# Ledger of designs, part 82: peptides against a protein of PDB entry 4ASU

Target 1, 270 residues: chain A of PDB entry 4ASU
Amino acid sequence: ATLKDITRRLKSIKNIQKITKSMKMVAAAKYARAERELKPARVYGVGSLALYEKADIKTPEDKKKHLIIGVSSDRGLCGAIHSSVAKQMKSEAANLAAAGKEVKIIGVGDKIRSILHRTHSDQFLVTFKEVGRRPPTFGDASVIALELLNSGYEFDEGSIIFNRFRSVISYKTEEKPIFSLDTISSAESMSIYDDIDADVLRNYQEYSLANIIYYSLKESTTSEQSARMTAMDNASKNASEMIDKLTLTFNRTRQAVITKELIEIISGAA
Target 2, 83 residues: chain B of PDB entry 4ASU
Amino acid sequence: FTFASPTQVFFNSANVRQVDVPTQTGAFGILAAHVPTLQVLRPGLVVVHAEDGTTSKYFVSSGSVTVNADSSVQLLAEEAVTL

## One batch from the design tools (peptide; made by RFdiffusion4, then SolubleMPNN)

Design b2_p13_5_s1 (from b2_p13_5, 5 letters changed)
Fold by OpenDDE base, seed 2:
Structure b2_p13_5_s1 (fold): chain B 270 residues (1-270), chain C 83 residues (1-83), chain A 13 residues (1-13)
Amino acid sequence: as target 1 above (270 residues)
Amino acid sequence: as target 2 above (83 residues)
Amino acid sequence: SEALKRFNEALAA
């Protein structure tokens, strides 16, 4: 490689390093906010899921319609955030299909669609775009919940798949159940909840769905920003190492060029 | 007893004596060992009676309340403010 | 743009 080529590469990598450092700082700021907002959201969301755990709601085996909601975002450069969700969705879809269930998919974030389009395009009901530019609000979750409920797809049960935040360096892809109104109303374990008005139960379920979606969005966002911060940090370090290597190569090449020129002058071959 | 909004936690697995909640069917008090029920909140006042005798008041907009067989309660409001 | 693309691919990997 010529000195010119090495210089060009050095300039390019230095620019990339500047970009990745900047992106790291942006991700760090967004992460800090997301983590703060996740604290109450987790209590809120886990509280909403408590009924399903305590009531041990089961879907009858004869019920065949299953909905998978994958939660991620539109934005890249966050490591395995999207692929982990997609992988879990594929696994769940395959397991359900093997059990003779009908599976439909909702994607929250465009990246899920991008990954699953080729293999699961016929199973997609809807993809929600414009996810990840702003922190998710309860209003956003309510819109998603409403769209799902109004989609006309009469699922029996479902799974919401998202990345749960563990720490700044760790997330885990998890699945939480969602149930249709009919499944909840018909569950034997719900018999202990006496005299529940049908309208009350319907409204309750709408809130429950919105709550769970909101929770999943907050977990996903925190995980994503943390992962992006880590990815950008790693990229910046890798760029630094490459700059060091190329700088050494540049210095060696420069010395070789000088030596060659001196030899040519001395030998009269100039 | 858990009482939270999407943005704020007021009680997290706390022991309380009584919680008065405004529901679409009317206001009622949740005491220890209350029968399991599901209700939807209407805009109104929530009153939490702590074991130490202190009383806290909150205004809530909409949401849900769950009373489970194990006496756990989840009060989840879309919006809530301390009064 | 090509360097950025390669970088994005490496980050996605």
Scores: peptide ipSAE 0.006, ipTM 0.864, DockQ to the pose 0.014
Fold by OpenDDE base, seed 5:
Structure b2_p13_5_s1 (fold): chain B 270 residues (1-270), chain C 83 residues (1-83), chain A 13 residues (1-13)
Amino acid sequence: as target 1 above (270 residues)
Amino acid sequence: as target 2 above (83 residues)
Amino acid sequence: SEALKRFNEALAA
């Protein structure tokens, strides 16, 4: 490589390093906020899921309609965040199909659609875009919940798949159940709950869905920002190492050029 | 007893004596060994009676309340403020 | 814009 080529490459990598460092800082700020906001959101979301766990709501095996909700975002550069969710969605869809279930998919965030559109396009009901630009709010979750309920797809049971935040260096893709109003109302285990009015149950279910979606968004966001921060840190370190290597190569090449020029001068070949 | 909004936790698996909640069907008090029920909150006052006799008041906008067979309670409000 | 494109390509790889 010529000195000019090395210099051009150095400049390019230095610029990349500057960008990745900047992105790391932005991700760090967003992560700090997300982690703070996740604490109450987790209590809130886990609280909403408590009914399903304690009531042991089961969907009869003869019920065939299953909804998969994948939760991620529109933004890249966050490691395996999107691919992890997509992988789990694919696995779940395949398992359900093998069990004779009808599977429909909802993507929260454009990246899910981007990954799954080639193989699962016919199973997608809707994709929610503009996810990840700002921290998710309960209002956002409510909008998603309402659109799901109004989608016209009468599912019996569903699965919401998202990345649960564990630590700054760890997340885990998890699945939580979603039940339709009909499934809940017909569940034998719900008989212990006293005189539940149909309207009350409907409203309750709307809140529950919004709560779970909100929780999943908060977990996903925290995981994403943490992963992005880590990815940008790794990119910055890799760039630094490459800069060091190229700098050494530059110095060696420069010395070789000088030596060659001197030899040419001395030999009169110049 | 768990009482939270999306943005704030007021009680997390705490033992309380009684919780008064405003529901769409009417206000009721949740005591120990209350029958399992699901309710939707209406805008109003939540009153938490602690075991030590202290009483805390909150205003909630909407949400849900769940009383489970194990006597656990989840009060999940969309918005809540301490009074 | 080219730097961003390369960056995106590098991150996608």
Scores: peptide ipSAE 0.005, ipTM 0.869, DockQ to the pose 0.015
Fold by OpenDDE base, seed 1:
Structure b2_p13_5_s1 (fold): chain B 270 residues (1-270), chain C 83 residues (1-83), chain A 13 residues (1-13)
Amino acid sequence: as target 1 above (270 residues)
Amino acid sequence: as target 2 above (83 residues)
Amino acid sequence: SEALKRFNEALAA
């Protein structure tokens, strides 16, 4: 490589490093906000799941329709955030299919569709795009919940898969159950609850779905921003190492050029 | 007793004497050992009676309330403000 | 964004 080539490459990598550092700072700011907003959202979301845990809701094995909701975003450069969700979705879909279940998929965020469209296109009901540019709101979750309920797919049970935030350096892909109104209303374990009006139960279930979606979005967002900070930090470090290597190469090449020029002068081969 | 909105927590696994909630089927008080039930909130006042005798009032929008067999209660409102 | 990803992958290789 010529000195000019090395210089051009150095300039390019330095510019990229500036971009990755800037992106790290942006992700850090978004992470700080997301973590703060996750605290109440977690209490809210976990509270919404309490019924299903305490009532030990079970779906009869003869029920065949299963819904998988994968939660991520449209935004890349965040390590394994999307692939971890997709991996678990694939695993669960395969297991359910092997058990003779019908599986449909909803993707929250375009990245899920991007990963799974080739192998699971026929199983997709809908993909929600424009996720991840702004912090998710309860309104956003409500829209997703309503769209699901109006999709015409009458699932018996389902799974929502998302990355739960653990720390700045750790997240875990988790699955939480979702149940249809019919499954809840017919569950034997629900007999301990007073007679509930059908309209009340329907409305309750709509809130429950919106609540868990909101919770999953908040967990996912916090995990994503943290992972993006790490990814951008790693990119910046890798760029730094490359700059160092290229600088050494530049210096070596420069010395070689100087030596060659000196030899030409001394030999009279000007 | 847990009382939260998506953006704010008012009570987190707290022990309370009574919670009065506005539901679509009517307002009712949740006392200790209340029978399990599911209800949907209507806009209105929530009154929390603490064990120490203090009371706090909140205005809530829509949401849900769950009373479980283990006496745990989840009051989840879309919007809630302290009065 | 994709360019940055490719760049990082190339640097990691």
Scores: peptide ipSAE 0.006, ipTM 0.864, DockQ to the pose 0.013
Fold by OpenDDE base, seed 3:
Structure b2_p13_5_s1 (fold): chain B 270 residues (1-270), chain C 83 residues (1-83), chain A 13 residues (1-13)
Amino acid sequence: as target 1 above (270 residues)
Amino acid sequence: as target 2 above (83 residues)
Amino acid sequence: SEALKRFNEALAA
């Protein structure tokens, strides 16, 4: 490599390092906010899931329509955040297909579609874009919930797959169940909840779905920002190491060029 | 008893004496061993009666309330403010 | 951003 080539590469990597450092700081700020906002969101979301756990709602075996909602974002450079969700979605889809279920997919965030488009394009109902620029709001979750309910796909059961935040260095991809109104209404375990008006139950389910989606978005966002912060830190360190290596190479190459030029001058070959 | 909004937690698995909630079908009081029910909140006042005799008032918007067979209650409001 | 993406892809690899 010529001195010019090395210099060009050094400049490029230094620029990348500046970008990664900046992104780390941005991710850190977003993470701090997301973590604070996750605390109440987790209580809120887990509260919404409590019914399903306590009522032990089961989908009848004859029901075949299953919805998978993958929750991530549009933005990359966050380690395995998107691929982890996609991997779990693929696994779940395969398991459901093997069980004779019909599977449809909703992607929250464009990255899910990007990963699964080639293999699962026909199963996608909708992909929600513009996810991850701003912290998710309950309004955003409500929009997603409404779109899902209005999609015309009459699913019996669903799975929402997202990254649950554990710590700044750890997340876990998890799955939570989503049930259709019909499934909830027909569940034997729901009989203990007497005299539920159909309209009330419908509205309740709409809130429940929005709540669960909101919770998943908050978990996902916190996990993503934390992972991005870590990824950008690692990238910055790797860039630093590469800069050091290239700098050494530059110095050696420069010395070699000088030596060659001196030899050419001495030999009269100039 | 759990009472939360998306942005704030007011009660988390707390023991309370009574919770008065505004629902679309009417306001009702949730006492100990209340029958399991699902309701949707209407905008209105939530009154929490603690075991120590203290009463707290909240204004809530829309949301849901769940009373389970185990006497656990989840009050989930889209928006809620302390009064 | 493309350069950063390539860089991260190279680092992940």
Scores: peptide ipSAE 0.016, ipTM 0.875, DockQ to the pose 0.014; fails the geometry check

Design b2_p13_5_s2 (from b2_p13_5, 8 letters changed)
Fold by OpenDDE base, seed 3:
Formats: sequence, C-alpha cells, structure tokens
Structure b2_p13_5_s2 (fold): chain B 270 residues (1-270), chain C 83 residues (1-83), chain A 13 residues (1-13)
Amino acid sequence: as target 1 above (270 residues)
Amino acid sequence: as target 2 above (83 residues)
Amino acid sequence: SAAMEKFNAALAA
C-alpha cells in the first residue's frame, strides 16, 4: 500500500472511531434512561402476566392457530439483539409447524422482517416500523395491540419473543404467552373468576395485551441500548487497534520510501 | 397487593387491608377474602387501606384489576397519581 | 450481529 492509501485508510478509521464513540455515548444515555424506566415497567408487565400463571391457562391441543410476535427495533449496530430474537422465532415456528400448528408472525421493528423475509415472508401478518427512535410508550404498545386485534387473524394462542434485560453485559431472549379472548374465556381454570362480563373480559384482554407488549418493548429497549453501548465500545477499541497498526505500517512504509528515494538519487535512476 | 402504572410503582406485593377500586361495572372494595375476579378500571379514585390504618388515595385513568384465588391482587393503571 | 460483523470487516478491510 502507498503512503497515500494508508493515510486515507487511517483517516477513514479515525472517522469511524469518532462515530462509534459518539454512538457509545448516545447509547449510554439511552441505556441509563431505559434502565430507570424498566423498573416500574417490569413490575407492571409481570403483574399483567400474573393471571396467566396463576390461572394456569392452557390452550387445547386441537387449537391450531399460533401467533408469534417478535419484539426488536429498526436500529442496527447492537450486537446479536435482533438475531437472537429471530433465532428463537425460527425455532418456535419450526416446532409449532412440526406439531401441526398454523403459525403467523408479527414483527415489531423492521429488523425482524429483514432477517426473516426470505424464509418466512408468507407467515408475516404485519411488521411495525419506526421502532427504536424514541423510548416506547404505553401508547405505542396500545397501537400495536389494537392493530393485532384488528388484523383479522384469529389466533388461539401466541408467543411474544423479546430480549429480557439482565445486566449491562447480559440479556436473555425469552418468550411469554399471549392468549386470545376465546382461549381465556373457554379456559376451565377461569371458572373460579366470578361473573366476568364478556365485555369486561374483552377490555381486560386488550389491556393485558397492551401491557405485555409494553413490557416487552421496555425490556427490549434496555437490552438493545446496553448491547449497542457494548458493541460501540468494542468497535471503538477495534478501531483504535487498527489505527495503531496502520500507524506503524505508515511509519515503516515512509522510511522505506525515503530509503528508496535516497537510493534512486544516489544511483541516478530517478 | 401490587399497584402500578407503566411508569410508577405504588405497591409491590404489599399486604393491605382493603383496596377500593373504580370499575366499569361499579366501585367495589377488595378485602383479604375477596372472590377471584377480573375488572376493568374506569377513571376514578383508588383508596388503599393499609394494615396500620393508613389510608392512601390515588386517581387512576384506566386499566385492569385482578383478584386471584391466592388473594393476590394486581391493580394496573394506565395512569395513576397520588392525591 | 451480521451488521457488526460487516462493520468490523469493513474496519479490517
């Protein structure tokens, strides 16, 4: 490589490093906020899931329609955040198909679609875009819930797949159940709940779905920002190492060029 | 008893004497031996009676309340403020 | 992620 080539590459990598450092700082700020906002959201979300655990809702085996909701975002450069969700979605879809279930998919965030479009395009009902630019709100979750409920796909049960935040260095892809109104209303275990009006139950399920989606979004966001922060830190370090290597190469090449020029001058070959 | 909004936790697995909630079907009091039920909140006043006799009041917008067979209660409001 | 791998590959390239 010529000195010019090395210099150009150095400049490029230095610019990338500046970008990655900036992105790290932005991700760090977003992470701090997300983590703070996750604390109440987790209590809220876990509270919403409590019914399903306590009531031990079971879907009859003859029910075949299954919905998979993958929760991610539109934004890249966050390590394995998207691929982890997609991997679990694929696994779940394959398992369900093997069990003779019909599977439909909803993607929250464009990255899910980007990963799964070739293999699962026919299974997608809808993809929600413009996810990840701002912190998710309950309103956002409500919109997603409403769209799902109005999609016309009458699922029996579903799975919401998202990255649960563990720590700044760790997340875990998890699955939580989603049940249709019909499944809940027909569940034998629900008989212990006294005189639930059908309209009340419908509204309750709408809130429940929104609550779970909101929770998943908050977990996902926190995980994503943390992962992005780590990824950008790693990228910055890698860039630094490369800068050091290229700088050494530059210095060596410069000396070689000088030596060559001197030899040419001395030999009269120039 | 758990009482939370998406952005704030008021009670987390706390023991309380009674919780009065505004529901779409009417306001009712949740006591320790209340029958399991599911309700949807209407905008209104939530009153929490602690075991020590302290009463706390909250305004809620919408949401859900779940009373389980194990006497656990989840009050989940979309918005809630202390009064 | 594939994106980060591409990014790192671009850095390495």
Scores: peptide ipSAE 0.019, ipTM 0.878, DockQ to the pose 0.013; fails the geometry check
Fold by OpenDDE base, seed 2:
Structure b2_p13_5_s2 (fold): chain B 270 residues (1-270), chain C 83 residues (1-83), chain A 13 residues (1-13)
Amino acid sequence: as target 1 above (270 residues)
Amino acid sequence: as target 2 above (83 residues)
Amino acid sequence: SAAMEKFNAALAA
């Protein structure tokens, strides 16, 4: 490579490093906010899931309609955040199909659709776009919940798949159950909650769904920002190493050029 | 007893004596060993009676309340403020 | 992610 080529490459990598450092800082700020907002959201969401765990709600085997909600975002450059959710969705869909269930999919965030469109296009009900620009609000979760309930797809049970935040360096893709109103109302374990008005139960379920979606969005957002911060840090380090290598190559090449020129001068003076 | 909004936690697995909640079907008090129930909140006052005798008041908007067989309670309000 | 892979490829390139 000529000195000019190396210089051009050095300039390019230095620019990339500046961009990745800036992106890291932005991700760090968003992560800090997301983590603060996740604390109450986790208590809120886990509280909503407590009924399903304590009541041990089960879907009868004769019920065949299953909904998978994958929670991610529209934004890239965050490592395996999107692919991990998509992988779990594929696995769950395959397992359910093998069990003779009908599976429909909802994607929260455009990246889920981008990954699964080719293989699962016929199973998609809806994809929610414009996810990830702003921190998710309870209002956003409510809109998603309402759209799901009004989609016309009468599922029996479902699963919401999202990345649960563990630490700045760790997330885990998890699945939480979603139950239809009919499944909850017909569950034997719910008999201890007798004399619950049907309208009350319907409204309760609407809140429960919104709560779980909100929780999943907050977990996903925190995981995503953390992963992006880590990815940008790694990219910046990789760029730094490459700059060092290219700088050494530049210096060696420059010395070789000078040596060649000296030899030519000496040979031409003879 | 857990009491939270999407943005704030007021109680997290705390032991309380009594919680008064405003529901769509009417206001009621949740005591120890209350029968399991599911209710939806209406806008109104929540009163938490702690074991030490202290009383805290909150205004809530909409939401849900769950009383489980194990005497655990989840009060989840869309919006809540301390009074 | 595909985007990160593309980014890393561009860095390697």
Scores: peptide ipSAE 0.013, ipTM 0.867, DockQ to the pose 0.013
Fold by OpenDDE base, seed 1:
Structure b2_p13_5_s2 (fold): chain B 270 residues (1-270), chain C 83 residues (1-83), chain A 13 residues (1-13)
Amino acid sequence: as target 1 above (270 residues)
Amino acid sequence: as target 2 above (83 residues)
Amino acid sequence: SAAMEKFNAALAA
């Protein structure tokens, strides 16, 4: 490589390093906000899931329609955030299919669709785009819940798959159950809940679904911003190492060029 | 007893004496060992009676309330403010 | 995405 080539490459990598450092700072700011907003959201979301856990709602085995909701975003450069969710979605879909279930998929965020389009395109009901530019709101979750309920797909049971935030360096892909109104209303364990009006139960379920989706979005966004911060830090470090290596190469090449020029002058070949 | 909105937590697994909630079917008080029930909130006043006799008042919008068999209660409001 | 692609391209070159 010529000195000119090395210099151009150095300049390019230095520019990339500036971008990755800037993105790290942006991700850090978004992470800090997301973590603060996750605290109440977790209490709220876990509270909504308490019914399903305590009532031990079970779907009869003869019910075949299963919905998988994968929660991610539209934005890349966040390590394994999207692939982790997609991997678990694939595993769940395969297991359900092997059990003779009909599986449909909803993607929250365009990245899920991008990863699964080739292998699972026929199973997708809808993909929600424009996820991840702004922090998710309860309004966003309500829109997703409403669209799901109005999709016309009468699922019996479902799974929402998302990355749960653990720490700045750790997340875990998790699955939480969702149930249709019919499944909840027909569950034997629900008999202990006295005189539940059908309209009340319907409205309750709509809120429950929105709550769970909201919770999943908040966990996902916090995990994503943390992972992006880490990814950008790693990219910045890798760029730094490359700059060091190229600088050494530049210095060696420069010395070689000087030596060659001196020899040419002394030999009169110039 | 858990009482939260998407953005704020008021009570987290707290022991309370009574919670008065506004539901679509009417306002009712949740006492210790209340029968399991599911209700939807209407806009109105929530009153929390603590074990120490302290009473706290909140205005809530829409949401849900769940009373479970284990006497746990989840009050989840879309919006809530301390009064 | 574009930045990372450029980065990966620069590392591969």
Scores: peptide ipSAE 0.013, ipTM 0.859, DockQ to the pose 0.012
Fold by OpenDDE base, seed 4:
Structure b2_p13_5_s2 (fold): chain B 270 residues (1-270), chain C 83 residues (1-83), chain A 13 residues (1-13)
Amino acid sequence: as target 1 above (270 residues)
Amino acid sequence: as target 2 above (83 residues)
Amino acid sequence: SAAMEKFNAALAA
């Protein structure tokens, strides 16, 4: 490589490093906020899921329609955040298909669609875009919930797949159940609950769905920001190492060029 | 007893004596060993009676309340404020 | 963002 080439590469990598450092700081700020907002969201979301756990709602085997909701974002540069969700979605879809279930997919965030479009395009009902620029709100979750409920797809059971935040250095892709109104209303385990008006149950389920989606968004966001921060840190370090290597190469090459020029001068061949 | 909004936690797995909730079908009191039920909140007052006799009042906008067979209660409000 | 586009462009080069 010529000195010019090395210099160009150095400039490029230095610019990348600057960008990654900046992005790290932005991600750190967003992470801090997300983590704070996740605390109450967990209580809220886990509270909503408590019914399903305690009621042990089972979907009859004869019911074949399954909905998979993948939760991520539109934004890249966050390590394996999107791929982990997509991988689990694929696995779940395959398992369900093998069990004779019909599977439809909803993507929260454009990255899910980007990853799964080629292999699962026919299974997608809807993709929610513009996710990840702003912290998710309960209103956002409600919109998603309503759109799902109004999609016309009469699923029996569903799975919401998202990254649960563990720590700044760890997340885990998890699945939580979603049940249709019909499945809940017909579940034998629900018999212990007092006579519930159908309208009440419908409204309750709407809230439940919104709550779970909200929770998943908060977990996902926190995980994503943390992962992005880590990814940008790693990128910055890698850039630094590359800069060091290229700088050494530059210095060596420069010395060689100088030596060659001196020899040419001394030899009179110039 | 768990009482939370998306942005705030008021009670987390706390033991309480009674919780009065406003529901679309009417207000009712949740006592120990209340029968399992699911209800939707209407805008109104939530009153939490602690075991020590302390009473706390909250205004809620909407949401849900779940009473489980194990006597656990989840009160989840979209918006809630202390009064 | 413009920064992201530049970053992606730089990664693709």
Scores: peptide ipSAE 0.008, ipTM 0.874, DockQ to the pose 0.015

